Peptides against a protein of PDB entry 1IK9. Designs and how they scored, part 129

Target 1, 211 residues: chain A of PDB entry 1IK9
Amino acid sequence: MERKISRIHLVSEPSITHFLQVSWEKTLESGFVITLTDGHSAWTGTVSESEISQEADDMAMEKGKYVGELRKALLSGAGPADVYTFNFSKESCYFFFEKNLKDVSFRLGSFNLEKVENPAEVIRELICYCLDTIAENQAKNEHLQKENERLLRDWNDVQGRFEKCVSAKEALETDLYKRFILVLNEKKTKIRSLHNKLLNAAQEREKDIKQ
Target 2, 207 residues: chain A of PDB entry 1IK9 as posed
Amino acid sequence: MERKISRIHLVSEPSITHFLQVSWEKTLESGFVITLTDGHSAWTGTVSESEISQEADDMAMEKGKYVGELRKALLSADVYTFNFSKESAYFFFEKNLKDVSFRLGSFNLEKVENPAEVIRELIAYALDTIAENQAKNEHLQKENERLLRDWNDVQGRFEKAVSAKEALETDLYKRFILVLNEKKTKIRSLHNKLLNAAQEREKDIKQ
Target 3, 195 residues: chain B of PDB entry 1IK9 as posed
Amino acid sequence: MERKISRIHLVSEPSITHFLQVSWEKTLESGFVITLTDGHSAWTGTVSESEISQEADDMAMEKGKYVGELRKALLSVYTFNFSKESAYFFFEKNLKDVSFRLGSFNLEKVENPAEVIRELIAYALDTIAENQAKNEHLQKENERLLRDWNDVQGRFEKAVSAKEALETDLYKRFILVLNEKKTKIRSLHNKLLNA

## One batch from the design tools (peptide; made by RFdiffusion4, then SolubleMPNN)

Design b2_p18_3_s1 (from b2_p18_3, 11 letters changed)
Fold by OpenDDE base, seed 4:
Structure b2_p18_3_s1 (fold): chain B 211 residues (1-211), chain C 211 residues (1-211), chain A 18 residues (1-18)
Amino acid sequence: as target 1 above (211 residues)
Amino acid sequence: as target 1 above (211 residues)
Amino acid sequence: EEDEELVKAVERREAKKA
């Protein structure tokens, strides 16, 4: 089961934050349980897949698009754009919500809720779920932080090895060229010396022929 | 202000999860506000730095150690070891907790609480805080995840560059040595050729003298 | 010829690091 709790404001009680819990299995399309609370009273309703399909049909909306709008309305809370307006009557237990567009508002969905006899149990369970979610998220955060620190160390290690490799390559090239030039210059000097000896020997032979 | 909410079990109501909120400024030592709720009723008390100091003195415990025990008891929830037992009387509004050791139990602290007139406000605020904490932790987790993905990409990039640098260094060394050997061998061959020419010239000169 | 080019290449590289 998946669950999302969102804070909402009801048109009837705009100063009192309400909490909207939605619980579902795998997908919101398969139906969901909606729970509304003000921290004192709670109301719950079950919305079936059939009801969702019927609401989509009544709206002449494609089911996947309709479920997408339900997800935005019911799971995101009232986003900063008052695009979704929530209404609830405590007397009739009728919950409905509207999508507000620039030129038109329309009812997106409506649900009959039932007043929970023991709202304290629902509230306690909701708080427990919040605390469990906090603990799980903290554990994930600590894990990700440790992994981040590991990855940073590993990056610094390989970066340092890379920089050393670059420097060592340049040093190697420079050293090899310097050594090579020295040896080549010695060989060139020896070749020049041998050529001079050959020239001298030829000049001496020409002198010996000239008596 | 820092805040921690923990679930606890009261000896008087072991089947009903209670929530213990502790709020403090910078350190628990400077005093705190404690709020207890069962999801229907709430009770609040303020504990001053003076009261904490007095409780530490009455226990003949070093203040830092005592505050350390308070932190474990009040902020950690009932850990899996029932080391801390919580008691609350709804009639007297007296809250106390005990530390259970193998051979002895002792009262660690006690506080007078006051019943909150509008518990729904306290409960709503508590749920809001939980939802805010969830949202903040989710945002941190998403950030850390993105950073981990970045660090992993950066590590893979530098690792690949490092491997290329190592291979390029070895290739450079091998290429330079091969080229140097070729040039050196040519110079050695030229030196040998010049020496042979000198030897031949000397032998011809010896023949011309014998002739 | 190649030897003189190699020597000139090295001399040019040393002159750029100075």
Scores: peptide ipSAE 0.017, ipTM 0.825, DockQ to the pose 0.004
Fold by OpenDDE base, seed 2:
Structure b2_p18_3_s1 (fold): chain B 211 residues (1-211), chain C 211 residues (1-211), chain A 18 residues (1-18)
Amino acid sequence: as target 1 above (211 residues)
Amino acid sequence: as target 1 above (211 residues)
Amino acid sequence: EEDEELVKAVERREAKKA
């Protein structure tokens, strides 16, 4: 089962932060359980897939788009733009929420809730879920941090090997050219020596012809 | 102000999860505020630096070590080893906790708490703090994940440059040797040609002398 | 000629690194 807890402000009680918990199995489209609490009292209701389908039909909205709006309203809490307004009557236990656009406000959904007999159990379980989520997120953060430190070390190691490879390539090129110049100079000296011997032999032959 | 919330089990009420909140400014050694709740009632007390110092002295324990034990008991909740036992009387509002070792159990600390008049406000603020902590940890996780993906890309880029550098080094060495062999072979051919010219000149001179 | 250009190219590369 998936769960999301958010803060909401009720139009009737704007000074008291309320908490909206939504629980579902795989998709919000298949229905959900909604729980509202003020830290003293709690109210719970179940919304079925058939009710979601009927509300989408009544709104003449495509079901996937309607469920997308339900997700934004019920799982995101008060987004930074106060796009959603929440209403609850403790007398009727009727919960409804509206989407506020510039030119039109419309009811997005409405739910009948029941007052929970033992709200302390619901509140304790809600706090437990928050603490479990904190612990799981901390463990993920510690894992990601260790992996970041590993990747940074591995990057520095490869960077250092790359810099050494560049330097070694330049050193190899320089050493090979120096060795080649030495051998070429030896061969040039041998060629010059052989040319001088040929010139001397030609001069001796010209002396022997001139007697 | 720093804060930590943990789950505890009271010896008197082992079936009901309690929540222990500890709040402090910079160090637990300078004192702290402790809040206990069961999701319906709440109790709060303040522990001063002088009380912490007195309890450390009464235990004949070094203050830093004593504060280290307080951190383990009060900020870690029920560690996996049930090393700490928590006791609370709702009648006397007396809270105390013990460290259980194999051969000895000892009282680590004791606090007088006061029942909160409006526990719902304390509970709402506690839930708000949990939700804020979840949001902060999620933002940190998303940041660390993006940084991990960046570091992995940077590692792959440097690794690919390194592999290209290794291959380019080997190719450069091979090309330089091939070019050098060509030039050496040309010089060897020139040396052989000059030797043949010297041999021919010597043979002609020997013919002219025999003639 | 090409050998002298190759040697001059090597000498020019060494002279540019010096």
Scores: peptide ipSAE 0.016, ipTM 0.824, DockQ to the pose 0.004
Fold by OpenDDE base, seed 5:
Structure b2_p18_3_s1 (fold): chain B 211 residues (1-211), chain C 211 residues (1-211), chain A 18 residues (1-18)
Amino acid sequence: as target 1 above (211 residues)
Amino acid sequence: as target 1 above (211 residues)
Amino acid sequence: EEDEELVKAVERREAKKA
């Protein structure tokens, strides 16, 4: 089961933060449970897949698009641009929300809720879920931090090996060329010596012919 | 201001999860505010630095050790081994907690609380803090994940460059040696040719002397 | 001597890759 809790402000009580909990199985489209609380009272309702489909049809909206708008409204609160307006009547237990665009406002959905008999239990469970989520996120954060530190060490190790490889390649080339020059110079010296011996032998033969 | 919320179970009401909020400035030793709630009622008290010092003195415990035990009890709940026992009287508003060791239990501290007039406000603020903490931790988690992905890419890049450098070093050495052998063989051929010319010149001179 | 060692070192390295 998936759950999301969001902070919302009701048009009727803008000074009192409310909390909207939505719970669903795999997809919001398959239906969901909605819970509203002000920290003293709680109200809950169940929305079926058939009701979601009917609301989409009544709005003449494609179901996937409608569910996408429900997801934005109910799982994100008003959103970063206050795009959604939430209304609730404690007397009728009627909850509805609107999407506000620049030139048009429209009702996106409405739900009949029921007042919870023991709101303290709902509130305690909600706080428990928040604390559990904090603990899970902290554990994940610590894991990711340790992994970052490992990856940075591994990067430094391979970077240092790479720099050593570059330097060793240049040093190898320099050393090989130096050794090659020494050997080539020795061979050139032997060639020059042999040429001088040939010239001397030719000069001696020319002297022997001239008697 | 620092804050920690923990889940606790009271000896008097073990079936009802309570929440213990502690708030302090920089150090718990400088004093703290404690708030207890069951999701319906709330109780708050302030503990001064002087009271903490007095409790440590009354226990004949070193202040730093005492504050360390307070931190474990109040900021971590019962702990993973149920080492701490929490007691609260709703009638007297008296809160006390004990440390349970195998062979000894001792009272670690006690506080007089006051019942909050508007518990819903305290509960709403507590839920807000939890939701804000979840959002902050999620943002940090997403940041760390992106950093991990970056570090992994950077590692793959330098690893690939390192492997190419190793291969290039081996290829360079092989190429330089092949080129050097070709040049040396050419010089050896010239030396052999010059030696043969010297031998022929010596043989011709020996013929001319016999003639 | 060094020339023969250098040539032998090269030949040994080619023979190890074969």
Scores: peptide ipSAE 0.017, ipTM 0.824, DockQ to the pose 0.004; fails the geometry check
Fold by OpenDDE base, seed 3:
Structure b2_p18_3_s1 (fold): chain B 211 residues (1-211), chain C 211 residues (1-211), chain A 18 residues (1-18)
Amino acid sequence: as target 1 above (211 residues)
Amino acid sequence: as target 1 above (211 residues)
Amino acid sequence: EEDEELVKAVERREAKKA
C-alpha cells in the first residue's frame, strides 16, 4: 500500500490546517481511500476505480490526464500557487475540490466521506506512519551518506593512482630516451674510431707504395 | 529549537500508543518542553535546567550521565528491550518514567504536566512538523542520491582513464624498446662491417710485403 | 658486453609479453 499525507486549507476553515491522507494499492487509478482530519475529527471515504473512470468520462477528460490531475490535487497538497481549492462540509460530509484557471474554476472531483467514530485512532495511526517514514528516511540518508563517503574515497584513490601513472609514463619515456642516447653515442664513437683506423691504414699503404 | 517525537506505551494504557514530544534549545541539559498526546488530548510541561540539575543531585548521579539517561528515555522512545517504563495519570497530570534493570526498577524522573485546552492545535502542529521533517529528509535524500550518481560517474571516468594510462605506459615501453633495438642493430652491423674492412686491409698489406 | 646485456634485457621483456 502506498500512502501520502498532505496539508490542505479548506475554503470553510482557511485558518485551520487540515490533513488529507490518500492511500492506494500500486496506482491511484485502481482506487484509493481518502481520509481528512483537523486533528480532532476525522472523515474517511473509499473511491473505486469505477468512480474514477466515471468522473473522467463525466469531465470528458482522458483517464490518464484526469488521474494526473487527481494526483496533483490529492497527493501534492495545494502548491504555493493555490491551483487547487478544497471544500468540505462537516455537516454533509461532502468533500470537493476545484482547479483554478485564471478567472475560472472547475470541479475536479467530489467524495462523500463518513465521520470516523474514533478519530484519535486514525490520528495516532497517521502520526505513527509519519514517524515510521521519518525513521526510514533517516536510515536511507545515513546509508546514502556512507555510500557517498565510500565513493569519494574510491575516487580519491583512483585519481591518485592515475596521476602517479601519468607521471610514471612521462618518467619512463624520459629515462628510456636518456639510456638510448647513451648507448647510441657509444656506438657512434666506435664507428668514428673504426673509420679513422681505416683512413690511417690507407695512408700508410700509400706511403709504402711511394720508395 | 530541536525537537524529537517518540512513540511510548503507558503502563496505564498499554494498548494505546502515546506520542512524546520533547523540544529544547541547543542541549537537553538547558531545559526542555515535554508534550504528551494520545491523538485526542494533549498535556504539556516545561522542565528547567535547574530542575534537571536538582534531579541529578537527588539521584546522586553525575549530571552528564543523568542527561544521557534522560536522552535515552525521552528522545529514543522505549527501545525494543522495554528498558524504560512510562507512567501517566490523566487525573493528576503526573508523568514519571522508570529504568528497568533486571528485577529492579528505579525512577529516572517525573514531571507535572498541564492539560492543553485546544489539543487539536497541538496535534496539527505535531503533524505539520512530521510532514516538514519528511519533506526535508526527502530533499536531502534526493540531493545525496544525485551526489552519489555524480561520484559514481566521476569514478568510472577516472578509472577508465587510469586503465588507458596503464595500457599506454606498457605500449610506450614496448614501442621504445623495439625502435631502440632497430637502431642499435643498424649500428652493430655498421661496426661489424668496418671491422671486416680493417681485417681485409691488414691482409692485403701483409700480401704486399711478402710479395 | 653492456650492449649484449641491454639487448638481452629488452629481448627478455618482449618474451615475457608474448
Scores: peptide ipSAE 0.017, ipTM 0.824, DockQ to the pose 0.004; fails the geometry check

Design b2_p18_3_s2 (from b2_p18_3, 10 letters changed)
Fold by OpenDDE base, seed 1:
Structure b2_p18_3_s2 (fold): chain B 211 residues (1-211), chain C 211 residues (1-211), chain A 18 residues (1-18)
Amino acid sequence: as target 1 above (211 residues)
Amino acid sequence: as target 1 above (211 residues)
Amino acid sequence: DEDEELKKAVEAREAKEA
């Protein structure tokens, strides 16, 4: 089961933060349970897949688009743009929410909730879930931080080896060329010396023929 | 201000999870505010630095060690070893906690709490803090994940460049030696040819002198 | 001799490639 808790402001109680919990299996499309609390009272409602489909049809909206709007409204809370307005009557236990655009507001959904007899249990469970989520996220953060530190060390080690390899390649190439030039120059000198000896021998033979 | 919320079990109400909030400035040693809630009622107490010092003295414990025990008890909740037992009387508003070792239990601290008139506000604020902490931790997780992915890419890029550099170094050295041997062998062949010409010229001159 | 050093360096490399 997946869960999302969001803080919302009700039109009827704008000074009191309410908490909207939504719980679902795999997808919000399959239905969900909503729980509303003000930290004293709690109200719960179950929304079926059929109700979601009916609301989409009543809106003349494509179901996937409607579910997308439900997800934005119910799982993000009031976004910074107050795009979604939440209404709840404690007397009727009727919850509804509207999407507000510049020139147009429309009802996105409505649900009947039931007052929970023991709201303290619901509130405790909600706080427990928050604490468990915090602990899990902290453990993930610590793990990711340790991995980042490892990856950074590993990167520095390879980078240092790479720089040493580049430098060693350049040094090797330079050394090999220097050694080759020395050997080549020695052989060139020997060739020149032998040519001069041949020229001298030919000149001496021409002198011996000329007596 | 720093805050920690923990779930605890009271000896008097072992079936009902309670939440222990501790808030402090910089260090727990400077004093703290504790809030206890069962999701319906809330109780708050302020503990001063002087009270912490007095409790340490009454225990004949070094203050730093005592603060260390307070931190373990009040900020970790009941650890998996039930090392800390929490007691609270709703009638007297007296909160105390004990450290349990194998053969010895001792009171680690005691505080008078006051019942909060509007527990719903305290509970709402506590839930808000949990939700804010979740959001912050999620943002940190997403950031760390993106950095891990970046660092892994950067590592792979450098590793691939390093391997190419090693291979290129080996190929370069091989190619240079092959080229050097070819040129060297050409020069050696030329030297041998010139030596043979010198030997022939010397033999012809010896024939001309014997004639 | 540099010629022998070059020869040894080639032989040492052929021995690593083998």
Scores: peptide ipSAE 0.006, ipTM 0.822, DockQ to the pose 0.004
Fold by OpenDDE base, seed 3:
Structure b2_p18_3_s2 (fold): chain B 211 residues (1-211), chain C 211 residues (1-211), chain A 18 residues (1-18)
Amino acid sequence: as target 1 above (211 residues)
Amino acid sequence: as target 1 above (211 residues)
Amino acid sequence: DEDEELKKAVEAREAKEA
């Protein structure tokens, strides 16, 4: 089960932050449980997949688009403050919300809620869920931080090995050229020595012919 | 101001999760505000730095050690369930907590709380703080996740460059040896050719002397 | 001597590629 708690302001009580809890299975389209609280009283209602489909049909809106608007209204918490308005009658337990456009507001959904007999249980469970979520998120943060530190160490290691490899490549090229120049110079000296021996032999033969 | 909310069980009401909120400036040693709630009622008290010092002295405990025990009791939430016990009288508004050792329990601290007139405000503010903390932790998680993805990309890039550098070093060494062998073989061929010319010149001279 | 060392170095490499 997935769950989202959001702060909302009711048109009737704009000075009192209310909390809207929505609980659903995998997708909001499959239906959801909605709970409203002011920190003293609580109200709960269940919305079925059939009710969501019926509201989409009544609005002449494509179901996926309608569910997208429900998700924005009910799960986003603080959207831009003025896009969605929430209304609740504590007497009738009727909850409805509207989307405000520039020149028109339209009702997006309405729910009959039931007053919870023991609101303190709902409030305690809501706080427990928040504290569990905080603990889970802290554990995730600590894990991600340790992973970042590992990745940074691994990056520094391979970067240092890469720089050493570049330097070793340049050093290898330089060393090989130096060694080969020495060997080539030795061979050039041998070639020059052999040419000089040939010239001397030719000069001696020319002396032997001249007697 | 720093703040921690923890779940506790009271000895008098072990079936009802209570919430212990502690608020302090920089360190718990400087004093703190404690708030207890059951999701319906709330009680608040202020503990001064002087009271903390006096309790440490009365216990004959070093202040830093005492504050360390306060931090474990009041800020840890769920320590191992049986190390700290919490007691509260709704009639006297007297809160006290004990540290349980194997063979002895001792009182670690005691506070006179005051019943909050409008507990719903305290509960709403507590839920707001939890929701803000969730949002902050989610934003940190998203940031750390993006940074992990960046670090992983950067690691893969330098690793790929390193592997290419290793291969390029080996290829360079191979190519240089092949090129130098060709040049050396040319010089060896020239040396052999010059030696053959010297041998032929010596044989011709020996023929001219016999002639 | 250097020719024999260079020859040995080349032969030792050819023997690693084989």
Scores: peptide ipSAE 0.000, ipTM 0.821, DockQ to the pose 0.004; fails the geometry check
Fold by OpenDDE base, seed 2:
Structure b2_p18_3_s2 (fold): chain B 211 residues (1-211), chain C 211 residues (1-211), chain A 18 residues (1-18)
Amino acid sequence: as target 1 above (211 residues)
Amino acid sequence: as target 1 above (211 residues)
Amino acid sequence: DEDEELKKAVEAREAKEA
């Protein structure tokens, strides 16, 4: 079972923050339970998949699009854009909400709610859910923080090894060239010495032929 | 101002989850406001720094240690160890809590509370705080997740560069030695050729002298 | 001597590549 709690403002009571809880199984399209509270009283209603389908049909809206609008209205709260207006009558227990567009407002949905006999239990359960959600999110935050610290250490370790590898490559190249130059110079010296010996031997032979 | 909400169970009403809110400025040692609610009624009291100091003195406990125990009792809720027992009388508005040790239980503190006239406002504000805390923690989770994904990419990039550096170092060493051997062998061949020319010239000179 | 050290270094490398 999935749940979302949001704060809403009612047109009838804009000075009193209300809380809208929606509960569903896997998908909002399959139906949901809606609970409204002012922190003293609570009201609950159940919306079926058939009612959602009928409302989409009555609006001439594709069901997936309609469910997308329901999700924005009921699960997001009145987001920063005041796109959704909520209305509730405590007398009739009738809840309805409208989407406000630039040039037109339309009713997105309406639900009959029932007043809960023991609102304190519903409110306590709602607070418990909030506290559980806080604890779960805190545990996730601590886990992600530790994982980030680990990844940063691992990155620093590899970066340090990479820098050492670059330096070691340059040092290796320098060392190999130095060794090569030493041996090459020795061989060049030996070649020059042997050429000089050949020239001297040729000059001596030319002297011996000339007597 | 800092705040913590925890769920507690009262000895007098163990079947009804209560919520304990503690609010303070910077440090719990400087005093705090305590609020108790059952989701219908609320009770509030203020504890001063002087009362905290007096209670620590009466217990013959060092103030920092006493504040440490207050923090565990009042901010942690009854943690999984049931180390703290909470008592409240709705008639006297007297709240007290005990620490249970193996061989001894002792009263850690007591507070006179006052019944709140408008509990719905306190409850609504408490729920608002929970929802705000959830939103803040969710935003932090999303940030940490994105940072984690970034660090993992950065780690993979450096790791791949490191592996390429290792391979390039080995390849460089191989190439340098191959080039060196080629030049060395060329010089060795030239040295051998010059030695053979010297030997031949010496043999010809020895023939010319015998002739 | 340097020729022998170089030979040994080459041989030691050929022995690692084999």
Scores: peptide ipSAE 0.005, ipTM 0.821, DockQ to the pose 0.004
Fold by OpenDDE base, seed 4:
Structure b2_p18_3_s2 (fold): chain B 211 residues (1-211), chain C 211 residues (1-211), chain A 18 residues (1-18)
Amino acid sequence: as target 1 above (211 residues)
Amino acid sequence: as target 1 above (211 residues)
Amino acid sequence: DEDEELKKAVEAREAKEA
């Protein structure tokens, strides 16, 4: 079961933050349980897949698009742009919400709720869920932080090895060329010496032929 | 201001989860505000630094150790080992908690609370804080996740560059030695050829002298 | 001598590539 709690403001009570809990199985499209609370009273209703389909049909909206609007309205809370307006009558237990566009507002959905007999239990369970979610998120944060620290160490280790490899490559090239030049110069000197010996031997032979 | 909400069980009402909110400025030692709620009623009290010091003195406990026990009792919630027992009288508004050791239980602290006139406001604010904390922790989780993905990419990039550098170093060494051997062998061949020419010239000169 | 050192360095490398 998935759950989302959001803050909403009711048109009838704009000074009192209300909390809208939505609980569903896998997909919001398959139906959901809605719970509204003001921290003193609570109201709950069940919305079936058939009701969602009927509301989509009544709006002449494609079901997937309608469910997408339900998700935005019911799970995101009051967005900063007041795109969704929430209404609730405590007398009739009728909940409805509207989408506000530039030129028109229209009812997006409506639900009959029932007043919860023991609102304290609903509120306690809601707070428990919030605390559990905080604990889970904290554990995840700690895990991700440790993983970041590991990855940073691993990066630094490889970076340091890479820099050493670059420097070692340049040093190797430099050393090999220096050694090569030394040996090459030695061999060039030996070749020059042997050529001079050959020239001298030829000059001596030409002298011996000339008595 | 720092805040922690924890679940506790009262000895008088073990079937009803209570929530203990502690709010403090920088350090718990400097005093704190305690709020207890059952999701219907709320009770609040202020604990001063002087009261904390007095309780530490009355217990003959070092203040830092006492504050350490307060943190464990009041901020961690009901630990799995029932090391701390919480008691509250709704009639007297007297809250006290005990530390349970193997052979002895002792009172760790006691506070006078006052019943909140508008518990719904306290509960709404508490839920708002939980939702804000969830949102902040979610944003932190998303940031840490993106950072992990970045660090992993950066690690893979450096690792790939390192492997290429290793291979390039080995290839460079290979190529330089191969080129060196080729040039060296050419010079050795030239030296051998010049020596043979010198030997032949000497042999011809020895023939010319014998002739 | 230097030729023998170079030869040894080449042989040591060929032995590492094998």
Scores: peptide ipSAE 0.005, ipTM 0.822, DockQ to the pose 0.004

